# Peptides against a protein of PDB entry 6MBK, part 73

Target 1, 240 residues: chain A of PDB entry 6MBK
Amino acid sequence: GFEMVNFKEEGFGLRATRDIKAEELFLWVPRKLLMTVESAKNSVLGPLYSQDRILQAMGNIALAFHLLCERASPNSFWQPYIQTLPSEYDTPLYFEEDEVRYLQSTQAIHDVFSQYKNTARQYAYFYKVIQTHPHANKLPLKDSFTYEDYRWAVSSVMTRQNQIPTEDGSRVTLALIPLWDMCNHTNGLITTGYNLEDDRCECVALQDFRAGEQIYIFYGTRSNAEFVIHSGFFFDNNSH

## One batch from the design tools (peptide; aimed at target 1 I61 R121 Q122)

Design b2_p30_6_s2 (made by RFdiffusion4, then SolubleMPNN; from b2_p30_6, 10 letters changed)
Fold by OpenDDE base, seed 4:
Structure b2_p30_6_s2 (fold): chain B 240 residues (1-240), chain A 30 residues (1-30)
Amino acid sequence: as target 1 above (240 residues)
Amino acid sequence: MFPFMETTVPVLHPDPVDQELLDKLLEELE
């Protein structure tokens, strides 16, 4: 019912290949296709995760490392998804020096510097961990873990992370949602939720789309969107 | 395309909880 297309100005998005009616379930993504904290724990990162308190405490960082490990793995299931991710982002971590200078006159500079500081501190910490921790030896990023890598991964997660229920529905976890996050944003109502019974993310059409039209969704503040089971999203604050 | 809070330039800041947690953990583990 849809295809990936590179649209002018908007970049990659989804285009309808047939008419889609409003509220039609046109897109669903099973849990097994998601990059989650759980999939991170079950990956090559698992042993390190089990011994690092920061990874355990900060799911977004766990996702970032999961993303890096999978990117560095030629046979990763998520390679097709990872290849669709931007190489750089419009996050403060990618601001040019001139852009930062322009922001010095604004209160935004505090946030920029804060993000720089935090990301740098995280990188420094994990660089040491990767170099010294026994369970890091098997990580595909062992010999190639640069700040640029970390910046990219953190920014990817920062812009794309979502809150979904755990498989048993007992708590929430963080996830990157392939295919779904290809949809470009428009104003409207949130039409995505998590179907725990079928264990999948579900997206219904915001409006009617004709064959050949780009499919837009509304997800508000992109990062750290909380899934409401069968009810769409509950907006949460963005996290780094 | 990703939505950000309306600002001239999109600026993201760490969650205060994350910052506090990070600081605490780094103090303990670094």
Scores: peptide ipSAE 0.082, ipTM 0.625, DockQ to the pose 0.114
OpenDDE base, seeds 1, 2, 3, 5: peptide ipSAE 0.039, 0.071, 0.098, 0.131; ipTM 0.584, 0.619, 0.658, 0.632; seeds 3, 5 fail the geometry check

Design b2_p30_6_s3 (made by RFdiffusion4, then SolubleMPNN; from b2_p30_6, 9 letters changed)
Fold by OpenDDE base, seed 4:
Structure b2_p30_6_s3 (fold): chain B 240 residues (1-240), chain A 30 residues (1-30)
Amino acid sequence: as target 1 above (240 residues)
Amino acid sequence: MFPHMESLVPVLHPDPVDEELLNKLLEELE
């Protein structure tokens, strides 16, 4: 048992409602509940996906557009999940001028500028696509596709995307994992895996959690720079 | 690795975006 809670400083996270033991399977999410490249292909975005080389080549961008389409769809199955997503992120795309200035003395500044430039270029491309491509006409974002929308979607995916196997396990795909991605990050071991037999993500507890404690998971090994760029995280005790 | 994980496909955050590929595609498609 767990519940979503707004923690001080850390924002939203999951809190244990009972004692959870280390290695206990406490959370699982079936594939059908995930936002994946496959669900994107099977959505209203599917026709455009089938015609756009970037969407086909870049699963993260496909997820970003999937997220935007579902957000713009009042009856989307994922509305409850989407409503839990931050409206803004601590990623470089949201850095204020002063924050960028603070990075001037760091090697990260090049990456920040590159991300800005690249994201803007992507937006410009897709804006044109959405305005001109026949298969974009039915997209719910057709008349409302701003840079802010794109920035948000890209940042959402950048921070929350995960590699999971396809249903047949033949290749990897990308997914947003509702509920699970509400766990805040800590140092440790990877405790989330995909169960192909049951077709679900499974998360085991990294450690013992008592009732009332926040549940943390380890999302992967990254440098602090990579976390800043891709996730907005920063660790004092990063073991890698 | 936890024993339960041995039977699972690890769920990992993907590698950084292939910016080179994306830039190439944009150059071709813009």
Scores: peptide ipSAE 0.472, ipTM 0.872, DockQ to the pose 0.842
OpenDDE base, seeds 1, 2, 3, 5: peptide ipSAE 0.465, 0.468, 0.453, 0.440; ipTM 0.872, 0.874, 0.869, 0.865

Design b2_p30_6_s4 (made by RFdiffusion4, then SolubleMPNN; from b2_p30_6, 8 letters changed)
Fold by OpenDDE base, seed 3:
Structure b2_p30_6_s4 (fold): chain B 240 residues (1-240), chain A 30 residues (1-30)
Amino acid sequence: as target 1 above (240 residues)
Amino acid sequence: MYPFMETLVPVLHPDPVDEELLNKLLDELE
């Protein structure tokens, strides 16, 4: 019903291969295909996770390190997914000098500087952890952990992380959802839910899509500033 | 969300990172 396509200006997206009707379940992703905090705990990162308070407390950072470890693992199940991820993002961590100058007249500048400072501080902390902690020795990133790596991973997670239920439905956890997150964003309604019985994410079509059209989904309502900071998106006339 | 999906758990982008918590943890662990 759909295929991966590299669209101009938008990068990778999904294109309908047939007519898809609004509300039609056209895409589902089983839990086993997701990168989750749980999969991070069950990976080579597990031993370090069990002893690092930040990894335990901050699921997004756990996902970031999970992403880095899997990227550094040639035999990772998620290599095909990771290869589809952007090499850089439109987040403040990647802002050029002119972009920063433009934002100096806005309230967003404070958040930009804060995010950069905080990210740098996090990197410094984890660099030390990776160099000194016994459970870091087996990590594939042990001898290759740069700020650029961390910036990329944090930005990847920041833009793509989602809340999903745990297997028993008792709590929420964080996940990257391969294939689904290739859909580019448009205004509309949330059309993705998690089916606990079938243990999968389910996405229904936001609108009718004709064969050959790009499939868009709605990731949520945010201000332009929030989109830029947290999602890497910018929309003119975005509703608050 | 469409009505027929009400039995599903909505998949949502989480709230922004708790930077305060993270900075607190860093203060304690650095």
Scores: peptide ipSAE 0.400, ipTM 0.864, DockQ to the pose 0.787
OpenDDE base, seeds 1, 2, 4, 5: peptide ipSAE 0.253, 0.389, 0.385, 0.394; ipTM 0.643, 0.860, 0.859, 0.861

Design b2_p30_7 (made by RFdiffusion4)
Pose (drawn by RFdiffusion4):
Structure b2_p30_7 (pose): chain A 240 residues (1-240), chain P 30 residues (1-30)
Amino acid sequence: as target 1 above (240 residues)
Amino acid sequence: SKEEKLDTYLAELKADPDLTADSLLESLQS
């Protein structure tokens, strides 16, 4: 019912190949396909996760390393997902100095500075951990772990991650949801929820989509400062 | 350039003995 298309404004997204009515359940993704903090713990990253306090406290950082480890694993279950991810992003981590300079004197620039400093500190910290700590000597990253790798991973996580209930429903965790996460954003209401009975992520149409029209979802009630810093885009006419 | 400044900053951070799990975790929680 949909195909991947490279749109000028939003990059790659989903386009309807048939008419899709509003409120139609048109997209579902089972839990097995998701990359989660739990799957990160049970992966080759597990030995380091158990020893490093930072990875235990910061599921978003855990997901970034899970992505990098699987990217460096030729036989990873998630290779189809990793190979279709973007190679670059428009998060401020990618901005030129003069592009950030336009934000001087604004409310938003402090968070740009924090993002930069936090990412650089994390890279340097984990670079040292991977090169010296025994619990990381079997990681794929020991051979090569560049700043570009880390910038890509955290950018991949921050522009795509989601909160889902745990398999039991009593807790929440962070996850990457393949296929569905290719939908771009428009104004509207959240129409994506997690179905604990079928154990899958379900998305109903936000609005009517004719064949040939791009399929959009509503990401959330976020400001443009949040969209630029954490999602890497500015949304014109953001009603929120 | 931006890249040169970044490489210098990353080299300083890699050499920073105070950049530990305790200091990094405290700064991330703040």

Design b2_p30_7_s1 (made by RFdiffusion4, then SolubleMPNN; from b2_p30_7, 14 letters changed)
Fold by OpenDDE base, seed 2:
Formats: C-alpha cells, sequence, structure tokens
Structure b2_p30_7_s1 (fold): chain B 240 residues (1-240), chain A 30 residues (1-30)
C-alpha cells in the first residue's frame, strides 16, 4: 500500500509501505468518483444539457461546464480535486502577445488562432445561453461566467481529459479522473487503463518500488492529500 | 494590448446575432 507523507520541500506525497513490483496494480479509481459526461447530466447542469445540442454533441464542452459548476459549488464532492488544478495552463489560450508574435513565423500560429477564435465563439454563445435559458437559472455560475472561467475550464479539460468506456462498454466517453492528473506527472512511474469488469480506472507500476520509497508527490494542500487517502483510491484500502 | 483586443473580440461576438446554436454546432462538427 501507500501512506501519505509530508515531504518538507515537495509537499504531500505517497510513500510505498511495501515493495511494489512492476506491472502490479496499486491504484484504482471507480467510475463513481470520475467527472464524466454522465455525471454532468446528473448534476445541476443536467436540465440545460438536455436542452442544448452543443453540450450533447461535445463531451469536452460538457465537461468544461461541469467543472465550472462544481468549482462554483462549495459542497461539491470534487472540490478537493478541483483545488489541485492549476489556475493557468501552458495552452495556446494563455499565450501572451509576445509569445503569439514569436509563433507568427511558425505553422503553429494557425492552431493558436483557431483555438482562440473557437473558444471565444463558444464563450459568447454560452454566455447568451446562460443569460437567457430557463434551465440556466439554477447554475451556480449564473452571475459569474467570464471568459477567463471558460478558458480555464476548457484548458483544464483539454489537458486532463481521458477517454474511458461508457458504463455499458459500447462507446468511448470523456472523463476527468481525480488524483489521476497527479499520477500522470510521475514521468513513467505508472501506466493507466480501464477495467470494465470492475468499472474502474487502474494504475499499474511501470517499475519496482521498494518499501519506503516515494512514488508520488501531490502538488496541493493537506486537504487534497486527505481526499486521496479517504476516497479509497489505494489498493490497500480497497483490498477486498 | 492583448487583453484589450480580446475584450473587443468578445464584445463583437456577444453582439453577433449570427452566432446561434446551429451555426456554432456546425463549426464544431466540421
Amino acid sequence: as target 1 above (240 residues)
Amino acid sequence: STEEKLKELLEELLNDESLTEESLLAELQA
């Protein structure tokens, strides 16, 4: 298993309590803990989702709105996860004028402009929807929906979305995986997959770890680390 | 500034009546 350790300089992290072998399953995240298009449909966003064809067609946009709604909800189950997310991203949507000018000489400029324009258009559309649609009245972001909010949410999803199977396994859908974002930054320490039989995301060790070895660093607060421990993500806690 | 240009763009888009569900959906699916 793993234990939470406060590493003085690095913050909270996970330390192996036993030897872990390569290819050993050591971490999993049940579907119920994921932020998915399905959870968006079942949230306060659900009524609007059911009436907006763009939200229905674009799972990434649905997740972005789901993320914003949950961020704006103090009692959201995902608050500990959301608090771990960066406030800004290294995406084209955050490029400064000088960076954009530098890229003008490259082929990348077309993608930058495309993303910028598309995101702005999406925001403008949804701003109008949020202001006028009856089902938007209950959204916690009703009175506080800025471009910066939308840019952040879209960038969060863009950088962190995962493809997972639907509950019936018939299709692929999108999910944000709590704690997983943190694991993916382990530079090849783990690989990821989805176990349909157990309906969970799974992490396996890519290398051997010794007891007492640090396997992961949480960039976040104590509450984020506690969320990880208490959410049953660890093998030892879920070993039934 | 980039911020000013963005603001101007957003203002234009917010006033663009051609930006509809149908038009945006078509763009996203292209």
Scores: peptide ipSAE 0.374, ipTM 0.889, DockQ to the pose 0.816
OpenDDE base, seeds 1, 3, 4, 5: peptide ipSAE 0.321, 0.358, 0.311, 0.339; ipTM 0.872, 0.881, 0.869, 0.878

Design b2_p30_7_s2 (made by RFdiffusion4, then SolubleMPNN; from b2_p30_7, 15 letters changed)
Fold by OpenDDE base, seed 3:
Structure b2_p30_7_s2 (fold): chain B 240 residues (1-240), chain A 30 residues (1-30)
Amino acid sequence: as target 1 above (240 residues)
Amino acid sequence: SQEEELEKYLQELLNDESLTEESLLKELLE
């Protein structure tokens, strides 16, 4: 019911190939296709993960490293997905000097500086880890791990991470969801969920779509500030 | 430039021995 399209300005997205009705389940992604903290643990990153408390405590950082490792792996299952990701993001980590100056008059400035500082510190820490830790030797990042790499991965996760249940449904974990990121953001209601019975992410259409129309989804309630900081989006009439 | 300043800052961090797992973990959990 949809196809991948490279939209101008928006990047890769989904376009309806048939009419889709509001409230129709039109997209689902099985757990096995997700990049998760669990898949990170089961990857080449696993040994390091098991010995680094930061990776263990911070699922988003674990996903960032998982993303980097898989990106650096030419035979990675997720290469097709990773290649659809933007090379740069509209997150604070990519803000230019003028943008930062503009934000100095806003309440967002604290978060901007915090993200900047924290990300830099994380990078520096993990750079040392990658250089010195025995379990880092087998990582594809061993010889090439730059701040730009880390910034990209962190921003990718910041903008695209999803909370999903664990397999047993007892806890929540983080995941990057292929195809899910291909839908553009719009104001609306929550149209995403996880079906534990079928062990899949499910997306319900927010509105009717005609064949040939770009598909939009909404991931949840967020403030405009959160969108700006984490996703690079801004909606004037965010009623959530 | 902003890029040069970042590079300098990163270099300082790379040389900062006080940046440990424990210290960073504390920061991340605050």
Scores: peptide ipSAE 0.451, ipTM 0.920, DockQ to the pose 0.895
OpenDDE base, seeds 1, 2, 4, 5: peptide ipSAE 0.444, 0.451, 0.450, 0.436; ipTM 0.921, 0.924, 0.923, 0.918

Design b2_p30_7_s3 (made by RFdiffusion4, then SolubleMPNN; from b2_p30_7, 15 letters changed)
Fold by OpenDDE base, seed 2:
Structure b2_p30_7_s3 (fold): chain B 240 residues (1-240), chain A 30 residues (1-30)
Amino acid sequence: as target 1 above (240 residues)
Amino acid sequence: STEERLKEELEKLLNDESLTEESLLEELES
C-alpha cells in the first residue's frame, strides 16, 4: 500500500499507493530485521555475552555493545540503519559543564549525576573486560573502545529502544527497530504493536490517507532508503 | 574542564580493583 519516493524538499519518504484507512495495518517489520538481545547473542558478541552476567542481566547494555560491534563491522546488515543515528544526543551524558551547573539548582541533578556515574562505572568495567577476556579478542572494539563510543551507544539505545516480546512470547526483551527510527512520524505517534503469530512489529495508520498522499518521511541518505526497501521492511501486498 | 575531570574520574575507575562483575551487578540490580 505504499512506495518510496524522493520528495525534493523533504528527502525520501513513503507515499500511499492506495487509500489507507485509520487503524489499518500498512507497515510491518519482521523480527529478523531488528537489532535485539537475541541478535546480539547470535553475533560476534555471543561468546562474551554467554560469560558476562552483566550483559545477560542488562539487555540495554547488551544492545549497546551489539550496536558498537555492528558499527565497527563494514559488512554489517544494519550499517544503513546505524548511519542514520545521530553522532550526539540530547541526553544528560552529553550535557556541557554549564548545563550541568544550571541543573544543580533543580531536582533533576541527582538523576543526571547518577546516570553519569553509572555509565562511567559500566565503561570502566567493560574496558577491563574487553582488554582481558578471551572472548573479547575477536571483537572489533578491542583496540578502539572509548568512553565516547560507549556513551554514544548507551544514548542510542536509551533513546530508541523498544520493548517487544521474546520469540516464545514468555517475556519482554529490547529491540532497536530500524524502520521506526528512520521514519519521521510527523503525522502522529506510530502506535507500535507486536504480532506474535506473524512475529513482526506492526504499524497502523493513525489517520486516513488517500492514494498518492505522503505518509512518512525518512531521515538519511539514498542508501538508507534503499536499505529499508531492499531489506524487506516494506512488504507491499501489491508488489506483483 | 569537565572533560578533564571526567578523564580523571575514569582513570580512577579503571584503576579501581574493587570494580568487579559482582560489585557492578549488585549496583545495577539495586
Scores: peptide ipSAE 0.210, ipTM 0.823, DockQ to the pose 0.716
OpenDDE base, seeds 1, 3, 4, 5: peptide ipSAE 0.210, 0.187, 0.186, 0.209; ipTM 0.829, 0.802, 0.815, 0.825

Design b2_p30_7_s4 (made by RFdiffusion4, then SolubleMPNN; from b2_p30_7, 15 letters changed)
Fold by OpenDDE base, seed 2:
Structure b2_p30_7_s4 (fold): chain B 240 residues (1-240), chain A 30 residues (1-30)
Amino acid sequence: as target 1 above (240 residues)
Amino acid sequence: STEERLKKLLEELLNDESLTEESLLAELQA
């Protein structure tokens, strides 16, 4: 139902090859493509995860470390996704001195300082863990774990984490959904939620599209667009 | 500067022996 097109100014994007109706299931992302706490446990981070109570208790931190490990892994399946992530965020962790000073006159300053303090404490703790824990020796970030790395990962998770059901549907867990932000914010797409029966995230069209119309713009490389197309995000025909 | 203050904070935290798994876990769960 979609083809990859190189748009001159916007970069790589997707064009509809057929008409799409409003409320039609447009895009899905199966669980196997998600970065989850489970996938973190099954990765190179798994041994450390199994020994660190903070990673076990704090799914968002586990995802942050998972993201860092995968970013540092050249052969990571999620490289095309990770490359689409911004290098910096508009989170308090990236506020400049003047911005922080301005916020001192507001009630928001307490939250900002809390985030700074908490993130710094987490980093300091995990820096020591990575340097001393036997199960950290094989982590690709072993020799290069900076605060900047950590604040980036934490901010990535903070801004992009999604709640999804566990595989058995008994609980809620956290996931990063590859290129999902494009689905939620581009060209009348909306997330409908998680389909447990088919074990996938689902997105529907908010408007009609005609064949030949642009659906997505990827602010990335060709590999990013190819990742979306070839990873099973799209189906050929509406079977419903 | 903010950067210098952060660096100082990090240095202090890295040298803080009281920052343990138990203490941080308690803080995160509060």
Scores: peptide ipSAE 0.383, ipTM 0.902, DockQ to the pose 0.750
OpenDDE base, seeds 1, 3, 4, 5: peptide ipSAE 0.324, 0.353, 0.319, 0.353; ipTM 0.879, 0.891, 0.883, 0.890; seed 4 fails the geometry check

Design b2_p30_8 (made by RFdiffusion4)
Pose (drawn by RFdiffusion4):
Structure b2_p30_8 (pose): chain A 240 residues (1-240), chain P 30 residues (1-30)
Amino acid sequence: as target 1 above (240 residues)
Amino acid sequence: SAATAAAVLARADSLHRVLFDDTAYNELMD
């Protein structure tokens, strides 16, 4: 019912190949396909996850390393997902100095500075950990772990991650949801939820989509400062 | 179906995208 298309404004997204009515359940993704903090713990990253306090406290960082480890694993279950991810992003981590300079004197620039400093500190910290700690000597990253790798990973997580219930429903965790995460954003209401009975992510149409029209979802009630810093885009006419 | 759509919309807040929050990381580095 949909195909991947490279749109000028939003980059790659989903386009309807048939008419899709509003409130139609048109997209579902089972839990098995998701990359989660739990799958990160049970992966080759597990030995380091158990020893490193930062990875235990910061699931978003755990997901970034999970993405890097699987990217460096030729036989990863998630290779189809990793190979279709973007190679670059428009998060401020990618901005030139003069592009950030336009934000001087604004409320938003402090968070740009924090993002930069946090990412650089994390890279330097984990570079040292990977190169020296025994619990990381079997990681795929020991051979090569560049700043570009880390920038890409945290950018992939911050622009795509989601909160889902745990498999039991009692807790929440962070996850990457393949296929569905290719939907771009428009104004509207959240129409994506997690179905604990079928154990899958489900998305109903936000609005009517005719064949040939791009399929959009509503990401959330975020500001443009949040969209730029964490999602890497500015949304014109953001009602929120 | 209509009932399935209504059930999905009732639980739509169960899943949402998440902003990076590095407060706990910054405290660990202190």

Design b2_p30_8_s1 (made by RFdiffusion4, then SolubleMPNN; from b2_p30_8, 13 letters changed)
Fold by OpenDDE base, seed 5:
Structure b2_p30_8_s1 (fold): chain B 240 residues (1-240), chain A 30 residues (1-30)
Amino acid sequence: as target 1 above (240 residues)
Amino acid sequence: SAAESARVLARADSLRHVLPDWSVVDELFK
C-alpha cells in the first residue's frame, strides 16, 4: 500500500499507493529485516564483537559498525536501506562553525564539545582496533575507516536507533528499522509498536491517507531514537 | 535568524540522551 519516493524537499519518504484508513496496519517490518545488535553479532563483525568489550557494552556503537560494514559490502542485504540514509545529519557532530558559535552562549555548548571529544576518542580507539586486531582483518572497512565514516555511522544510529524487544520479550535491544524510518515526521500520536507474536515492528496509520499522498508518522516530541529509548517500543497487546 | 537559532538549540538538546558517550565506557570499565 506504499512506495518509496524521493521527495524534492524532504528527501526519501513513503507514498501511499492506495487509500489507507486511520489506525489501519499499513506497515510492518519483520525482525529479520532489521539491523540489530544481534544481526551485527551474526555478521562479519561478529568475531570482533565477541572480543571487544566496548562493542559488547554499547549496542549503539555495535550498530554503527554494523552499518559501516554493511555499507562497505556491495552484496549486503541492507544496501537498499543504507542507500536511503542521508549523507549528513543535523546532529551536533555536523554543526557548522556559526552554529557552534551561537551555542557558545548556551549550556548546550558543553554537550556539543563533549560529543566531539567522545566521538573522537571512540574513533581513535576503534581505528587502532581495526588496524591491529586479528578479527578486524576480514572487515570490509579494514583499509578505509575514516573519522567521516565513523561520524556518519554514529549519527545515523543516533538519529534512527530504536528499542525493540528480544525474541523472547525478556529484554530490550537496539535496532534500525528499515522502511519504517523512511516515513517523514508530522505532529500527532505514536502509532508504532512491536508485535512479539508475529515478531515484527508494526505501524498503524495516524490518519487517513489517500492514494498518492505522502505517509507521515509521529516520532515523538524528541528525536526518534530518544523517544524510543525513553518510552519503549512494544505494547502489551502487541498493537497500538 | 531567530528561527535558525531555535533550530540549532532544539537539535542540540533533543539528541543529548542518545549520543554515544565515552564517559559511559570509562565508567563501565573503571
Scores: peptide ipSAE 0.029, ipTM 0.628, DockQ to the pose 0.081
OpenDDE base, seeds 1, 2, 3, 4: peptide ipSAE 0.021, 0.025, 0.026, 0.027; ipTM 0.536, 0.612, 0.549, 0.526

Design b2_p30_8_s2 (made by RFdiffusion4, then SolubleMPNN; from b2_p30_8, 13 letters changed)
Fold by OpenDDE base, seed 5:
Structure b2_p30_8_s2 (fold): chain B 240 residues (1-240), chain A 30 residues (1-30)
Amino acid sequence: as target 1 above (240 residues)
Amino acid sequence: SAAESARVLARADSLRHVLPDWSVVDELFE
């Protein structure tokens, strides 16, 4: 009931190919299509993941490296998804010098500097890991791991990470949700949940859409903490 | 300009809720 479209001003989005009614389940994405911490473990990154404390402790960083590895893999299953991702983001890591100067007298400057500092340190750490760790030898990014790469991956995760249940529903894990995150954002109610029985992310229409109209959804918050608090993901009897 | 500054500020503020706590990794640094 939808198609991918590159809109001139908004970039990639979804357009309805038929009339969609409000509250209609129009989009679902099975777990097998998601980029998750688990899929990272099962990828070429797995051996390194198993031996690096930071990757193990920080699922979002694991996703960032998963994204980089898959991007560098021509035959990656997620190439079609990755190709739809922006090359640059509006995150603080991409702020220009003049933009930073505009924030000098504001509270936001502390957040910006923090992001820069933390990201730079993380990059330095993993640069060394990739250069020296035996299990990094098979990574497709072994010979080319730049700060630009890391900045992009981190920003991709910042803007697109989601909380989903584990397969047994006992815990929450992190995921990038292809196709779903192609929908452009609007204000409204969160209409996305996770169906554990069918093991898929489900999205119901926020409103009626006619054939030919762009489909918009409300993403909610994206940070780990805020998404848990305010997300509309439902799994069994657990609610955020 | 004031307009540019306001835009940058608004953008920065709007992104606060999507920024993960990447500083947590500092605790794991050797």
Scores: peptide ipSAE 0.033, ipTM 0.608, DockQ to the pose 0.112
OpenDDE base, seeds 1, 2, 3, 4: peptide ipSAE 0.014, 0.026, 0.021, 0.026; ipTM 0.458, 0.437, 0.521, 0.630; seed 1 fails the geometry check

Design b2_p30_8_s3 (made by RFdiffusion4, then SolubleMPNN; from b2_p30_8, 18 letters changed)
Fold by OpenDDE base, seed 5:
Structure b2_p30_8_s3 (fold): chain B 240 residues (1-240), chain A 30 residues (1-30)
Amino acid sequence: as target 1 above (240 residues)
Amino acid sequence: SEEESKRVLERASSLRHVLPDWSVVDELFS
């Protein structure tokens, strides 16, 4: 009922191929298609994950490395999804001088610089890990792991991570949801959820869409301020 | 180079506090 389209101003999005009615379940993504901490553990990153305390402690960083590894893998199942991701983001890590200067007048400036610092520390730490750890030898990142790569991956996860239940529903975990984040969002009612019985993410239409119209969903507010405050990428004790 | 960038980032990573100065940020990301 939809197709991927590169819109001029908004980038990649979904367009309806048929009429969709409000409240209609039009999009679902099974767990098996998600990029999760579990899929990271089951990938080429698994051995390193099992030996690195930071990767184990911070699922979002695990997702970032999972994303980088899969991006560097030509035969990755997620290549079609990864190719739709922006090359840069409107996150603090990509702020230009003028934007940072503007933020100096706000209380958020400290958090912004903290994010810069922490991201730099994380990169430095993992660069060393990738260069020296035996389980990193088979990673496609071994000979090419730049700060730009890490910044991109962190920002990708920061902007696109979703909380979903574990398989048993007992806990919450993190996931990147293909096709899900391709729906541009608008204001309105929350129309997204997770169906544990069918083990899938589900989205109902916020409004009627006619064939040919771009599909918009509402899955929560994502502001730059929220990225800074609640990205979860803060771990100062990463020198160990 | 990547190695040069790494060294810069390593130096920055040692900082307890990041000064709200663009010059520091510029150095970090140059």
Scores: peptide ipSAE 0.031, ipTM 0.596, DockQ to the pose 0.018
OpenDDE base, seeds 1, 2, 3, 4: peptide ipSAE 0.017, 0.024, 0.010, 0.024; ipTM 0.476, 0.552, 0.358, 0.566; seed 3 fails the geometry check

